Peptides against a protein of PDB entry 6FBK. Designs and how they scored, part 88

Target 1, 90 residues: chain A of PDB entry 6FBK
Amino acid sequence: EDTGVRVELAEEDHGRKSTIALRLWVEDPKKLKGKPKDNGAIEFTFDLEKETPDEVAQEMIESGFFHESDVKIVAKSIRDRVALIQWRRE

## One batch from the design tools (peptide; made by RFdiffusion4, then SolubleMPNN)

Design b2_p29_4_s4 (from b2_p29_4, 8 letters changed)
Fold by OpenDDE base, seed 2:
Structure b2_p29_4_s4 (fold): chain B 90 residues (1-90), chain A 29 residues (1-29)
Amino acid sequence: as target 1 above (90 residues)
Amino acid sequence: VKKVFNVTRADGSRYKVLVYEDGSVEVVE
């Protein structure tokens, strides 16, 4: 499903660390229920062993980046990208 | 600090959001 939220690697992943650098931005705001605070990109590290997409998405909501009603769509976007990265590491 | 979000606005300006363990957040321009 196209969430309208893009998540990509911010740095090359050599599959050596449990952490990855991600960049997230809204590609299609119409897919979101709320209006994002900023029209830019968010970069952050994601610990594949300790963090979950839902937790990070919630932190983004708490940070004011997205409306609370969009927490699941944001989480899904992160989850989908993380899954692809993990599958590629195999 | 629990989490750091580095934001690049559309105009290229940047700021950070620090998320703490207690759930509080701090914006750093």
Scores: peptide ipSAE 0.787, ipTM 0.953, DockQ to the pose 0.913
Fold by OpenDDE base, seed 5:
Structure b2_p29_4_s4 (fold): chain B 90 residues (1-90), chain A 29 residues (1-29)
Amino acid sequence: as target 1 above (90 residues)
Amino acid sequence: VKKVFNVTRADGSRYKVLVYEDGSVEVVE
């Protein structure tokens, strides 16, 4: 599914740490119900063992990056990228 | 601090958002 939100590795992943660095930005704003606060990029660390896409997405909402109605689409974007990264590690 | 979001705006300016365990948020430019 095309969420309109892009998530990529911000740093090279050697598969040795439980944490990864991610970069997230809106590629197609019309896919979102609300209008994001900024039109730039967000970089953050994601702990593969301790964090979940839903929790991080909610934190982004609370930070004002996205409207609450878009929490699930943001979470899905993170989840899909994290899954791909984990699959490549195997 | 529970979480740090490093933001780069479209114009290239940057700021950080700190998320604490209690859910409170702090913006640092």
Scores: peptide ipSAE 0.787, ipTM 0.953, DockQ to the pose 0.907
Fold by OpenDDE base, seed 3:
Structure b2_p29_4_s4 (fold): chain B 90 residues (1-90), chain A 29 residues (1-29)
Amino acid sequence: as target 1 above (90 residues)
Amino acid sequence: VKKVFNVTRADGSRYKVLVYEDGSVEVVE
């Protein structure tokens, strides 16, 4: 499913650390119910062992980046990328 | 601070958002 939200590695992943650096941005705003605060990119670390896509998405809502109605879309975007990264590590 | 989001706006300007344990947030430019 195309969420309209892109998530990519901000740094090369060597598979050594439990944390990864991610970059997130809106590619297709029509897929979102609300209007994003900025038309830029958000960079952040993600702990593969301690954090969840839902919790990070909620923190982004609280930060004002997205409307609360889009929390699941944002979470799915993060989850899908994290899954790909983990599968690639194996 | 439990989380830091580094933002690059479309115009290239940057700011960051600090998320604290109590759920409060702080915007720093």
Scores: peptide ipSAE 0.786, ipTM 0.953, DockQ to the pose 0.912
Fold by OpenDDE base, seed 1:
Structure b2_p29_4_s4 (fold): chain B 90 residues (1-90), chain A 29 residues (1-29)
Amino acid sequence: as target 1 above (90 residues)
Amino acid sequence: VKKVFNVTRADGSRYKVLVYEDGSVEVVE
């Protein structure tokens, strides 16, 4: 499903660390219920063993990047990308 | 600090958001 939110690797993944660097940005704002604060990109690390997409998405909401009604959309975008990365590591 | 988000605005300027364990948030330009 196209969430309108893009998530990509910010650094090359060699499959050696439990953490990855991600970059997230809004590609199609009309897919969101709220209006994002900035029209830019957010970079962050994601711990594959300790963090969950839902928790990180909630932290982004608390940071003011997105409206609370869009938490599931953001979480899904992160989850889908993380899944692809995990599959590539296999 | 629990989490750091590094933001790049459309104009190329940057700032970061610090999320603490107690849930508080700090914006640093």
Scores: peptide ipSAE 0.786, ipTM 0.953, DockQ to the pose 0.911

Design b2_p29_5_s1
Fold by OpenDDE base, seed 5:
Structure b2_p29_5_s1 (fold): chain B 90 residues (1-90), chain A 29 residues (1-29)
Amino acid sequence: as target 1 above (90 residues)
Amino acid sequence: MVIDLREEMRERLRRRREERERRLEELLR
């Protein structure tokens, strides 16, 4: 499903740390609130042990990066990428 | 630049608390 949100690793994952750097960008610039960082992408840390995609997505909305209506799309995009990263670590 | 959302939100909450406390102090004068 094309959510219009892309999430990828912002750094090489060596599988050594619980914290990873992710890069998130949207296809529709109207969905990104505030000043786009680094070519319209948001780079953020995600702790695989302590954070959840839903909590991080909510924090992004509260921080003014996204509209409230997009919380589930953002969370899903983060979740899907995190799952792929975890599968590659196995 | 990688953003630590947790730290950013923590700082925002701290600022909001400090602002609320200042407003309360001003009202009590």
Scores: peptide ipSAE 0.118, ipTM 0.546, DockQ to the pose 0.098
Fold by OpenDDE base, seed 4:
Structure b2_p29_5_s1 (fold): chain B 90 residues (1-90), chain A 29 residues (1-29)
Amino acid sequence: as target 1 above (90 residues)
Amino acid sequence: MVIDLREEMRERLRRRREERERRLEELLR
């Protein structure tokens, strides 16, 4: 499904630390509120042990990165990438 | 640049609150 939100690793994952660098961008620049970093991408750290995709997405909404209606899409995109990273670490 | 999302989010929320408080103070003067 085309969510219009993409999440990828911003660094190589060696599987040694709980924190990973992620890059998030939207296909539609209108969905990203505020000043887009690096031409519409957001690079952020995610703690695989302490953070949840839903909490991170909610913080992004509260900080004005996205509209409230997009919180579920953002959370799902982060979740799907995190799940893939965790699967590769096993 | 990799950002610590939690710290950046907190700082953004802090700035928004301070801006709102300043606007309210200006309206009350």
Scores: peptide ipSAE 0.165, ipTM 0.617, DockQ to the pose 0.098
Fold by OpenDDE base, seed 2:
Structure b2_p29_5_s1 (fold): chain B 90 residues (1-90), chain A 29 residues (1-29)
Amino acid sequence: as target 1 above (90 residues)
Amino acid sequence: MVIDLREEMRERLRRRREERERRLEELLR
């Protein structure tokens, strides 16, 4: 499904630390609230052990990066990427 | 640049509280 939200690693994952840097960007600039940083991408840290995609997505909304209606899409995009990263670490 | 979402959110919540408190103080005057 083309959610219009993309999440990728912002750094090389060596599988040694629980914290990873992720880059998130949206295809529709109207979905991004605030000033687009780094060509419309948001770079953030995600702790694979302590954080959840839903909590991080909610923080992004509360921080004004996204509309409340997009929380599920953002959370799903983060979750899917995190799952892929975890599967690659196995 | 890596953004700490929790820190950014805490700063925003703090600013909103300070603005709300100022507005309440103005209404109580």
Scores: peptide ipSAE 0.159, ipTM 0.613, DockQ to the pose 0.082
Fold by OpenDDE base, seed 1:
Structure b2_p29_5_s1 (fold): chain B 90 residues (1-90), chain A 29 residues (1-29)
Amino acid sequence: as target 1 above (90 residues)
Amino acid sequence: MVIDLREEMRERLRRRREERERRLEELLR
């Protein structure tokens, strides 16, 4: 599914720590609220053991990065990337 | 720059509380 939201690793994953750095950006800059930081990309840490994509997406909404209507799209994009990272660690 | 959203939100909430308290203090003077 093309959600228009992309999530990638912001660092090399050595598969050893639960915390990873992710980079999220939106293909349509109009979906970003506020001033785009770092060319419209958001870099954030994600703990694979402690955090959920839904919680992180909600924090982004509360922080004013996205509209509330996009929370599920953001969460899905994070979830899909996290799942891929976890699969590669196995 | 890697952002800790939770830390940023906590700090934003703290700042908003401090600003509210300052405004209340100003109104009470």
Scores: peptide ipSAE 0.136, ipTM 0.557, DockQ to the pose 0.078

Design b2_p29_5_s3
Fold by OpenDDE base, seed 1:
Structure b2_p29_5_s3 (fold): chain B 90 residues (1-90), chain A 29 residues (1-29)
Amino acid sequence: as target 1 above (90 residues)
Amino acid sequence: MVIDLREEMREKLEEKRKKKEELEKKLKE
């Protein structure tokens, strides 16, 4: 499904670190809150060993970057990208 | 251009946690 949220690698992944840099942007700028709304894309680190997509998404909502109603959409977008990255590392 | 989210998240989460703790203290007193 098209969630309107895109997540990609912000840097080249050589499969050496547990942490990766991710870039997240939304097709509809109205989904973003605060300063990221103007640019439409945000960058963040994700620890493949310690963090979960749901926890990271919840933190983003609590930080005020997204609406509470979008937490599952954000989590899914992160989860799907992380799964692809892990698949590529195998 | 990409906006770095991590620093802003840390700052905003710290502020919200502080506010939540203050509210919980007031409710228990």
Scores: peptide ipSAE 0.154, ipTM 0.643, DockQ to the pose 0.343
Fold by OpenDDE base, seed 3:
Structure b2_p29_5_s3 (fold): chain B 90 residues (1-90), chain A 29 residues (1-29)
Amino acid sequence: as target 1 above (90 residues)
Amino acid sequence: MVIDLREEMREKLEEKRKKKEELEKKLKE
């Protein structure tokens, strides 16, 4: 599914820590509210053991980075990337 | 270097909460 949101690793993953650094871009600039960091991207840490994509996406929206209607799209993009990272660790 | 924006997000949420509470107090007066 083409969500229009891209999530990548912002650092090399050695598979040792539960926390990872992620970078998020949007293809449509209208979907990103406020002031984007580092060339229109958002960089953040994600704890693989303590956090969920839905909770993180909701916090971003409530903080004003995205529209409320995009919560599931953002969450799915994070979830899909996290799943791939976990797959590579196993 | 990655910039963790979690602290900024929490600060914005707290600011919104305070503004909401102030508005609710004014409406009750």
Scores: peptide ipSAE 0.147, ipTM 0.623, DockQ to the pose 0.155
Fold by OpenDDE base, seed 4:
Structure b2_p29_5_s3 (fold): chain B 90 residues (1-90), chain A 29 residues (1-29)
Amino acid sequence: as target 1 above (90 residues)
Amino acid sequence: MVIDLREEMREKLEEKRKKKEELEKKLKE
């Protein structure tokens, strides 16, 4: 599904830590509020054990990085990437 | 070095919280 939001690993995953670094960018720069730090993308850590995509996405909204209307898209993009990473670790 | 957005997020949230708290205080006065 092309949601216009992409999430990838910002660093190599060795499968040893519960925390991973992710990079998120959107096709439409208008949807990314604030100033992107990495060529139109934002980078953040995600704790595979403690955090959920929905909570992280909501925090990003509240912090002003996305519009409220995009929270579900952002959350889904994070979830899909996290799921893939977890699958590869197994 | 990967730039972790979390610190900026926390800072923004804290600022937002403080503004909200200040507004609520004013409304009670």
Scores: peptide ipSAE 0.147, ipTM 0.627, DockQ to the pose 0.186
Fold by OpenDDE base, seed 5:
Structure b2_p29_5_s3 (fold): chain B 90 residues (1-90), chain A 29 residues (1-29)
Amino acid sequence: as target 1 above (90 residues)
Amino acid sequence: MVIDLREEMREKLEEKRKKKEELEKKLKE
């Protein structure tokens, strides 16, 4: 599925910490709001033990980085990347 | 180097929380 949202590691993951650094960018710049629009991407930490993709996505919307209509797409993109990272840690 | 925007996000959320609390107070008055 082409969500138009991409999430990748912003740093090398050595699989030792519960916290990872992620980078999220969008293909359509209109979907990205606020200061991150200057960079075209949002960089943030994600705690694999304490946070969920849905909560983080909602927080991003509430902070004004994305439109409310994109919350599910953002959450899915984060979830898929996190799952892949966790798989690689095994 | 990763530029983590979580602090900015938290600040924005805190501002919205304060606005919500202010609105709730006004509704009770």
Scores: peptide ipSAE 0.156, ipTM 0.638, DockQ to the pose 0.205

Design b2_p29_5_s4
Fold by OpenDDE base, seed 3:
Structure b2_p29_5_s4 (fold): chain B 90 residues (1-90), chain A 29 residues (1-29)
Amino acid sequence: as target 1 above (90 residues)
Amino acid sequence: MVIDLREEMRKKLEERRKKEEEERKKEEE
């Protein structure tokens, strides 16, 4: 499903740390809430053991990066990338 | 442009504190 949200590794994953650097960006700049309507990406650290994609997505909404209606799309995009990273570590 | 989630959270907390302080000053006048 084309969520219009992309999540990628911001750094090379050597599989040794529980934390990973992620980069999230939106293909449609209209989905970005706020002044940076520029092709902006959000770079953040994600703890594979302690954090959940839904909690991180909710924090992004509360911070005003996205609309509340997009929280599930953002969470899904983070979840899908995290799942791929975990699978590659096996 | 890449933005740090932690920095934007910090800015939003600072903006709330500044607004609360400005409202308090208006109630004291």
Scores: peptide ipSAE 0.157, ipTM 0.550, DockQ to the pose 0.253
Fold by OpenDDE base, seed 4:
Structure b2_p29_5_s4 (fold): chain B 90 residues (1-90), chain A 29 residues (1-29)
Amino acid sequence: as target 1 above (90 residues)
Amino acid sequence: MVIDLREEMRKKLEERRKKEEEERKKEEE
């Protein structure tokens, strides 16, 4: 599903840490709440053991990065990438 | 420019604290 939100690794995953660096960007800069920052990309750390995609997406909304209506697509995009990373570690 | 979520969260918390401190200072005058 092309949600217009993409999540990738911001660093090489060696599978040794529970925390990973992720980069999220939106294809439509209008989905970023606030002044369009140059690249529309958000870098953040995600703990594979402690954090959930829904909690991180909610934190991004509370921080004013996204509209409440976009929480589900942001959470899904994070979840899909995290699932792929976890699958590669197994 | 890449947005660091942690840095933006920190900045927002600091801005909130400054606003509350300025509002409190204005109520004491």
Scores: peptide ipSAE 0.151, ipTM 0.545, DockQ to the pose 0.236
Fold by OpenDDE base, seed 1:
Structure b2_p29_5_s4 (fold): chain B 90 residues (1-90), chain A 29 residues (1-29)
Amino acid sequence: as target 1 above (90 residues)
Amino acid sequence: MVIDLREEMRKKLEERRKKEEEERKKEEE
């Protein structure tokens, strides 16, 4: 499913750290709240052991990056990317 | 630029509180 939200690694994953740098951007800039920094991409750290995609997505909404209606889309996009990263580490 | 979401939330809440306090002070003058 095309969520309209893309999540990728912002750095090379050497598989040794619990924390990874992710880059999230929205295909439709109108889904971003506020001034899009860096062409509408958000770069953030994610802890694979301590954080959940749902918590991070909620935090992004509370910070005013996205609309509340998009929380599930953002969380799913992070989850799908994190799962791929975890599978590559195994 | 890597964003610390927790720091950005804290900063935004602090900026809002400062603004609300400044508005209150102006209404008391």
Scores: peptide ipSAE 0.155, ipTM 0.555, DockQ to the pose 0.068
Fold by OpenDDE base, seed 5:
Structure b2_p29_5_s4 (fold): chain B 90 residues (1-90), chain A 29 residues (1-29)
Amino acid sequence: as target 1 above (90 residues)
Amino acid sequence: MVIDLREEMRKKLEERRKKEEEERKKEEE
């Protein structure tokens, strides 16, 4: 599914930390709110034990990085990437 | 751009509180 939102690792994952650095970018710059200094990419930390993709996506909306209509897309993109990272750790 | 979501949320909550306090001060004048 081309959600127009991509999530990747912002750093190498050695599988030892519960916290990972993620990079999220949107193909449509109109979906980004604010002044992304880095060409529409947002880098953030995600705690695999304490945080959920839905909560993190909601915090991004509340912070003003995305529109409320995009919460589900952002959450899905984070979830899909986190699932792939967890799969690689096994 | 690296963001700290927790920090940005704290800033936004503080900005809202400051705005509400400023609005209350304007109503008391």
Scores: peptide ipSAE 0.155, ipTM 0.573, DockQ to the pose 0.103

Design b2_p29_6_s1
Fold by OpenDDE base, seed 5:
Structure b2_p29_6_s1 (fold): chain B 90 residues (1-90), chain A 29 residues (1-29)
Amino acid sequence: as target 1 above (90 residues)
Amino acid sequence: MEEERERKEREERRRRRLERLLEQRRRLE
């Protein structure tokens, strides 16, 4: 499912660490319920073993990048990318 | 206790992430 939000690795993943560096940006703001900033790019880390996409998405809301109504869209985008990374590691 | 350690680690991860996110947000203002 296309969320209109893109998440990618901000570093090369060698599968050695549980923590990864990610980058998030809005590909299509019209796909979001809120009004995300145009060209908004966010850098963050994610611990594959200890953290959840929902918690990270909520922290992005608290920091003022997205409207509260978009938390699940953001979380899904992170979750989808994290799943791909985990699948690639296996 | 392990549960207290895990809680403190989670709180610290959250704090660090929020600090980094807020820093990036301020750069856009």
Scores: peptide ipSAE 0.613, ipTM 0.891, DockQ to the pose 0.682
Fold by OpenDDE base, seed 2:
Structure b2_p29_6_s1 (fold): chain B 90 residues (1-90), chain A 29 residues (1-29)
Amino acid sequence: as target 1 above (90 residues)
Amino acid sequence: MEEERERKEREERRRRRLERLLEQRRRLE
């Protein structure tokens, strides 16, 4: 599913640690809360063992990047990328 | 004891992420 939110690795994944650096950017600026001057990517870490996409997405809303209505879209985008990363580690 | 420690660790991770996210959010404005 094309969520309009892209999540990629911000670093090379060696598959050795549970924490990964991710980068998230929005293809549709309307999904960003406010008037961003730049369509810059959000950089964040994600612990594959201890954290959930829903928790991280909620934190992004609390920080003012997204509307609450988009939390599930953001969470899904993170989840989908995390799933791919986990698949590649197998 | 362990559950309380895990809770505190989750709260600390959340706080650290929020701080970094808020900093990035300010740069977008």
Scores: peptide ipSAE 0.616, ipTM 0.890, DockQ to the pose 0.751
Fold by OpenDDE base, seed 4:
Structure b2_p29_6_s1 (fold): chain B 90 residues (1-90), chain A 29 residues (1-29)
Amino acid sequence: as target 1 above (90 residues)
Amino acid sequence: MEEERERKEREERRRRRLERLLEQRRRLE
């Protein structure tokens, strides 16, 4: 499904580290909470072995980027990208 | 012992991520 949220690698993945750098941006500005003046990508790290998309998405909600109602959309976008990265590593 | 270390590590990761996210959020305001 098209979540309107995009997640991509912020670094080249050589498949050597459990931690990766990611970028997340929203194609629909209505999903951003408040009055953002900049629609720049959100940068974050993700540990492929120790972290979950749901907890990271919740932290993004807590930081004020999104509404609580969008947490599952954000989590799904992270999950889908993480799955692709893991599949490429196999 | 291991569960307490894992909990502490999770809390530290969460704190660090939240701090970086909040910094980025302020830049977008």
Scores: peptide ipSAE 0.616, ipTM 0.890, DockQ to the pose 0.744
Fold by OpenDDE base, seed 1:
Structure b2_p29_6_s1 (fold): chain B 90 residues (1-90), chain A 29 residues (1-29)
Amino acid sequence: as target 1 above (90 residues)
Amino acid sequence: MEEERERKEREERRRRRLERLLEQRRRLE
């Protein structure tokens, strides 16, 4: 599913830490709330053991990046990337 | 005691993330 939201590792993952650095960018500008002046990516950390994509996505909503209606799309994009990272660690 | 610690740690992680996200949001504006 093409969510229009992309998530990738912001650093090399050696599989040693539960916390990873991620980068998120939006291909569809209508999903970004407000009037952003640049196409900068959102950088954030994610704890693979303690955090959930839904909770982190909600925090991004609260910080004003996205509309509430897009929270599930953002969460799915994070979840899908996290799943791939976990798969590569196995 | 452990549940209260885990709750506080979760609240602190959330607060730190929100602070960093809000800073990044302001840079895009």
Scores: peptide ipSAE 0.616, ipTM 0.890, DockQ to the pose 0.731

Design b2_p29_6_s2
Fold by OpenDDE base, seed 1:
Structure b2_p29_6_s2 (fold): chain B 90 residues (1-90), chain A 29 residues (1-29)
Amino acid sequence: as target 1 above (90 residues)
Amino acid sequence: DEEEEEREEREERRKKRLEELKRQREALE
């Protein structure tokens, strides 16, 4: 459950639109199989209706933030936060 | 058709995100 990756809202969620702004950073680099060169926060939009955590995670890999081996860890961290946001909206 | 449009939208979102991510990655280096 502790992925070592933290995902939070980068904006206040009013529950009015399908897109949200998220912020992701490595909370505990040693929890990852491969750690990024830096631990800077990544900001990105996420469409709660159209996009998947796996897509975003893969794009972060392609952008060079994480190793391929950590794609599922990153995806899980996004998924878990997205689930919490969706549950709060209901 | 709708499936082709959804694929095109996905490709555009991917392209946009990759550009935004690339910009941020370069800023951290």
Scores: peptide ipSAE 0.649, ipTM 0.911, DockQ to the pose 0.825
Fold by OpenDDE base, seed 5:
Structure b2_p29_6_s2 (fold): chain B 90 residues (1-90), chain A 29 residues (1-29)
Amino acid sequence: as target 1 above (90 residues)
Amino acid sequence: DEEEEEREEREERRKKRLEELKRQREALE
C-alpha cells in the first residue's frame, strides 16, 4: 500500500547498532486519511529492538505534525521502512 | 527490577523523541 508518506534512512546503515536515524515526509498528501499540518521532513531515531512504529507515530501526532486520523498511515510507513532495513541487514 | 528498568528506558526514549519532534515542529512555525 502506498501511504503517501515516505520514510528513509537519514544515515548510512552498517547494520551494527539497533538504533537508526530516519527521515519522514509526506510524498502524496492525497493518500492521507486526515489533515497533516506539514509535509516537511521529520527526523527521528528508531530503536529496532525496543520501539514500535505505532508508538513513534503517536508521538508525531502528539508533537503536532499529523492528526490522529493519520496515525495508522504514519505507523505503516515507518513499519514498512523498518522491515526493509531489517531485511537488508540479513 | 528488569520491568522497572525497561519502563524507565521507554519513558526516557519517549521524552527525548517528543523533545526532538517538538523542536522540529516549532522550527516550521
Scores: peptide ipSAE 0.649, ipTM 0.910, DockQ to the pose 0.748
Fold by OpenDDE base, seed 2:
Formats: structure tokens, sequence, C-alpha cells
Structure b2_p29_6_s2 (fold): chain B 90 residues (1-90), chain A 29 residues (1-29)
């Protein structure tokens, strides 16, 4: 499913650390809560061993980036990217 | 114990992420 949320590596992944830097942005501005002045990407770290996409997505909701109703699509976008990264590491 | 340490580490990560996210959110407005 095309969630309209994009997640990519913010840095080159050398496969050495469990922590990665990610960048997330939305294609549809209406998915962002409030009145953003630009479509700047959200940058965050993600620990592949200790963290979950659902928890990180919820923290983004709490930070005011998304509506509560979008938590699952945000989590899915993170999960899908993380899965690709893990697959590539193997 | 180990469960307590893991809980504390999780709380610290959450706190740090929220601070970083809020800073970025403020920059968007």
Amino acid sequence: as target 1 above (90 residues)
Amino acid sequence: DEEEEEREEREERRKKRLEELKRQREALE
C-alpha cells in the first residue's frame, strides 16, 4: 500500500550498528498536523534491535506531526523501510 | 535488575526522541 509517507536512510548504512538515521516526509501535506510552512523531512534515529515502528510512530503523534488516526500508516512506512534495510544487511 | 535497566533505557530513548521531534516540529511552524 502506498501510504504517502516516505522513509529513507539519512546516512549510508554500513551495517555495523543497530542504530540507523532515518528521514521521513509526507507526499500529502494534509497528513501533517497543523500548518507547516514547508515540507521538511523529519529526521530521527531508530534502533533496529530495541525499538519498534509503532512506538516511534506514536512518539511522532505526541510531538504533533500527525493525527492519531495516521499512527498506523506512519508505523507501516517505518516498518517497511526497516524491513528493507534489514533484508539488505543479510 | 535487567528489566529495570531496560525500562530506564527505553524511557531515556523516548524522552530524547520526543525532545528532538518537538524541536523539529517547532522549526516547521
Scores: peptide ipSAE 0.651, ipTM 0.910, DockQ to the pose 0.743
Fold by OpenDDE base, seed 3:
Structure b2_p29_6_s2 (fold): chain B 90 residues (1-90), chain A 29 residues (1-29)
Amino acid sequence: as target 1 above (90 residues)
Amino acid sequence: DEEEEEREEREERRKKRLEELKRQREALE
């Protein structure tokens, strides 16, 4: 399922830390709230042990990046990438 | 207590993330 939201590692993952650096960008500009002057990526950390994709997605909504209606799409994109990272660590 | 420490750590992570996200959002416009 293509969410139109891309999430990738912002750093090399050596599987040593519970915290990872991620980069997120939107392929569909309509999903980005406001009037962006560029299509820059959002950088954030994610704790694999302490945090959930839904919590991080909600914080992005609160920061004004997305509409509340898109929170589940953003959360899914983060969740899918996090799952891949966890599987790779096994 | 451990539960209090975990709550404080969660609040600190949330606060830090919101500040960093807000900075990035403002820079985008």
Scores: peptide ipSAE 0.652, ipTM 0.910, DockQ to the pose 0.698

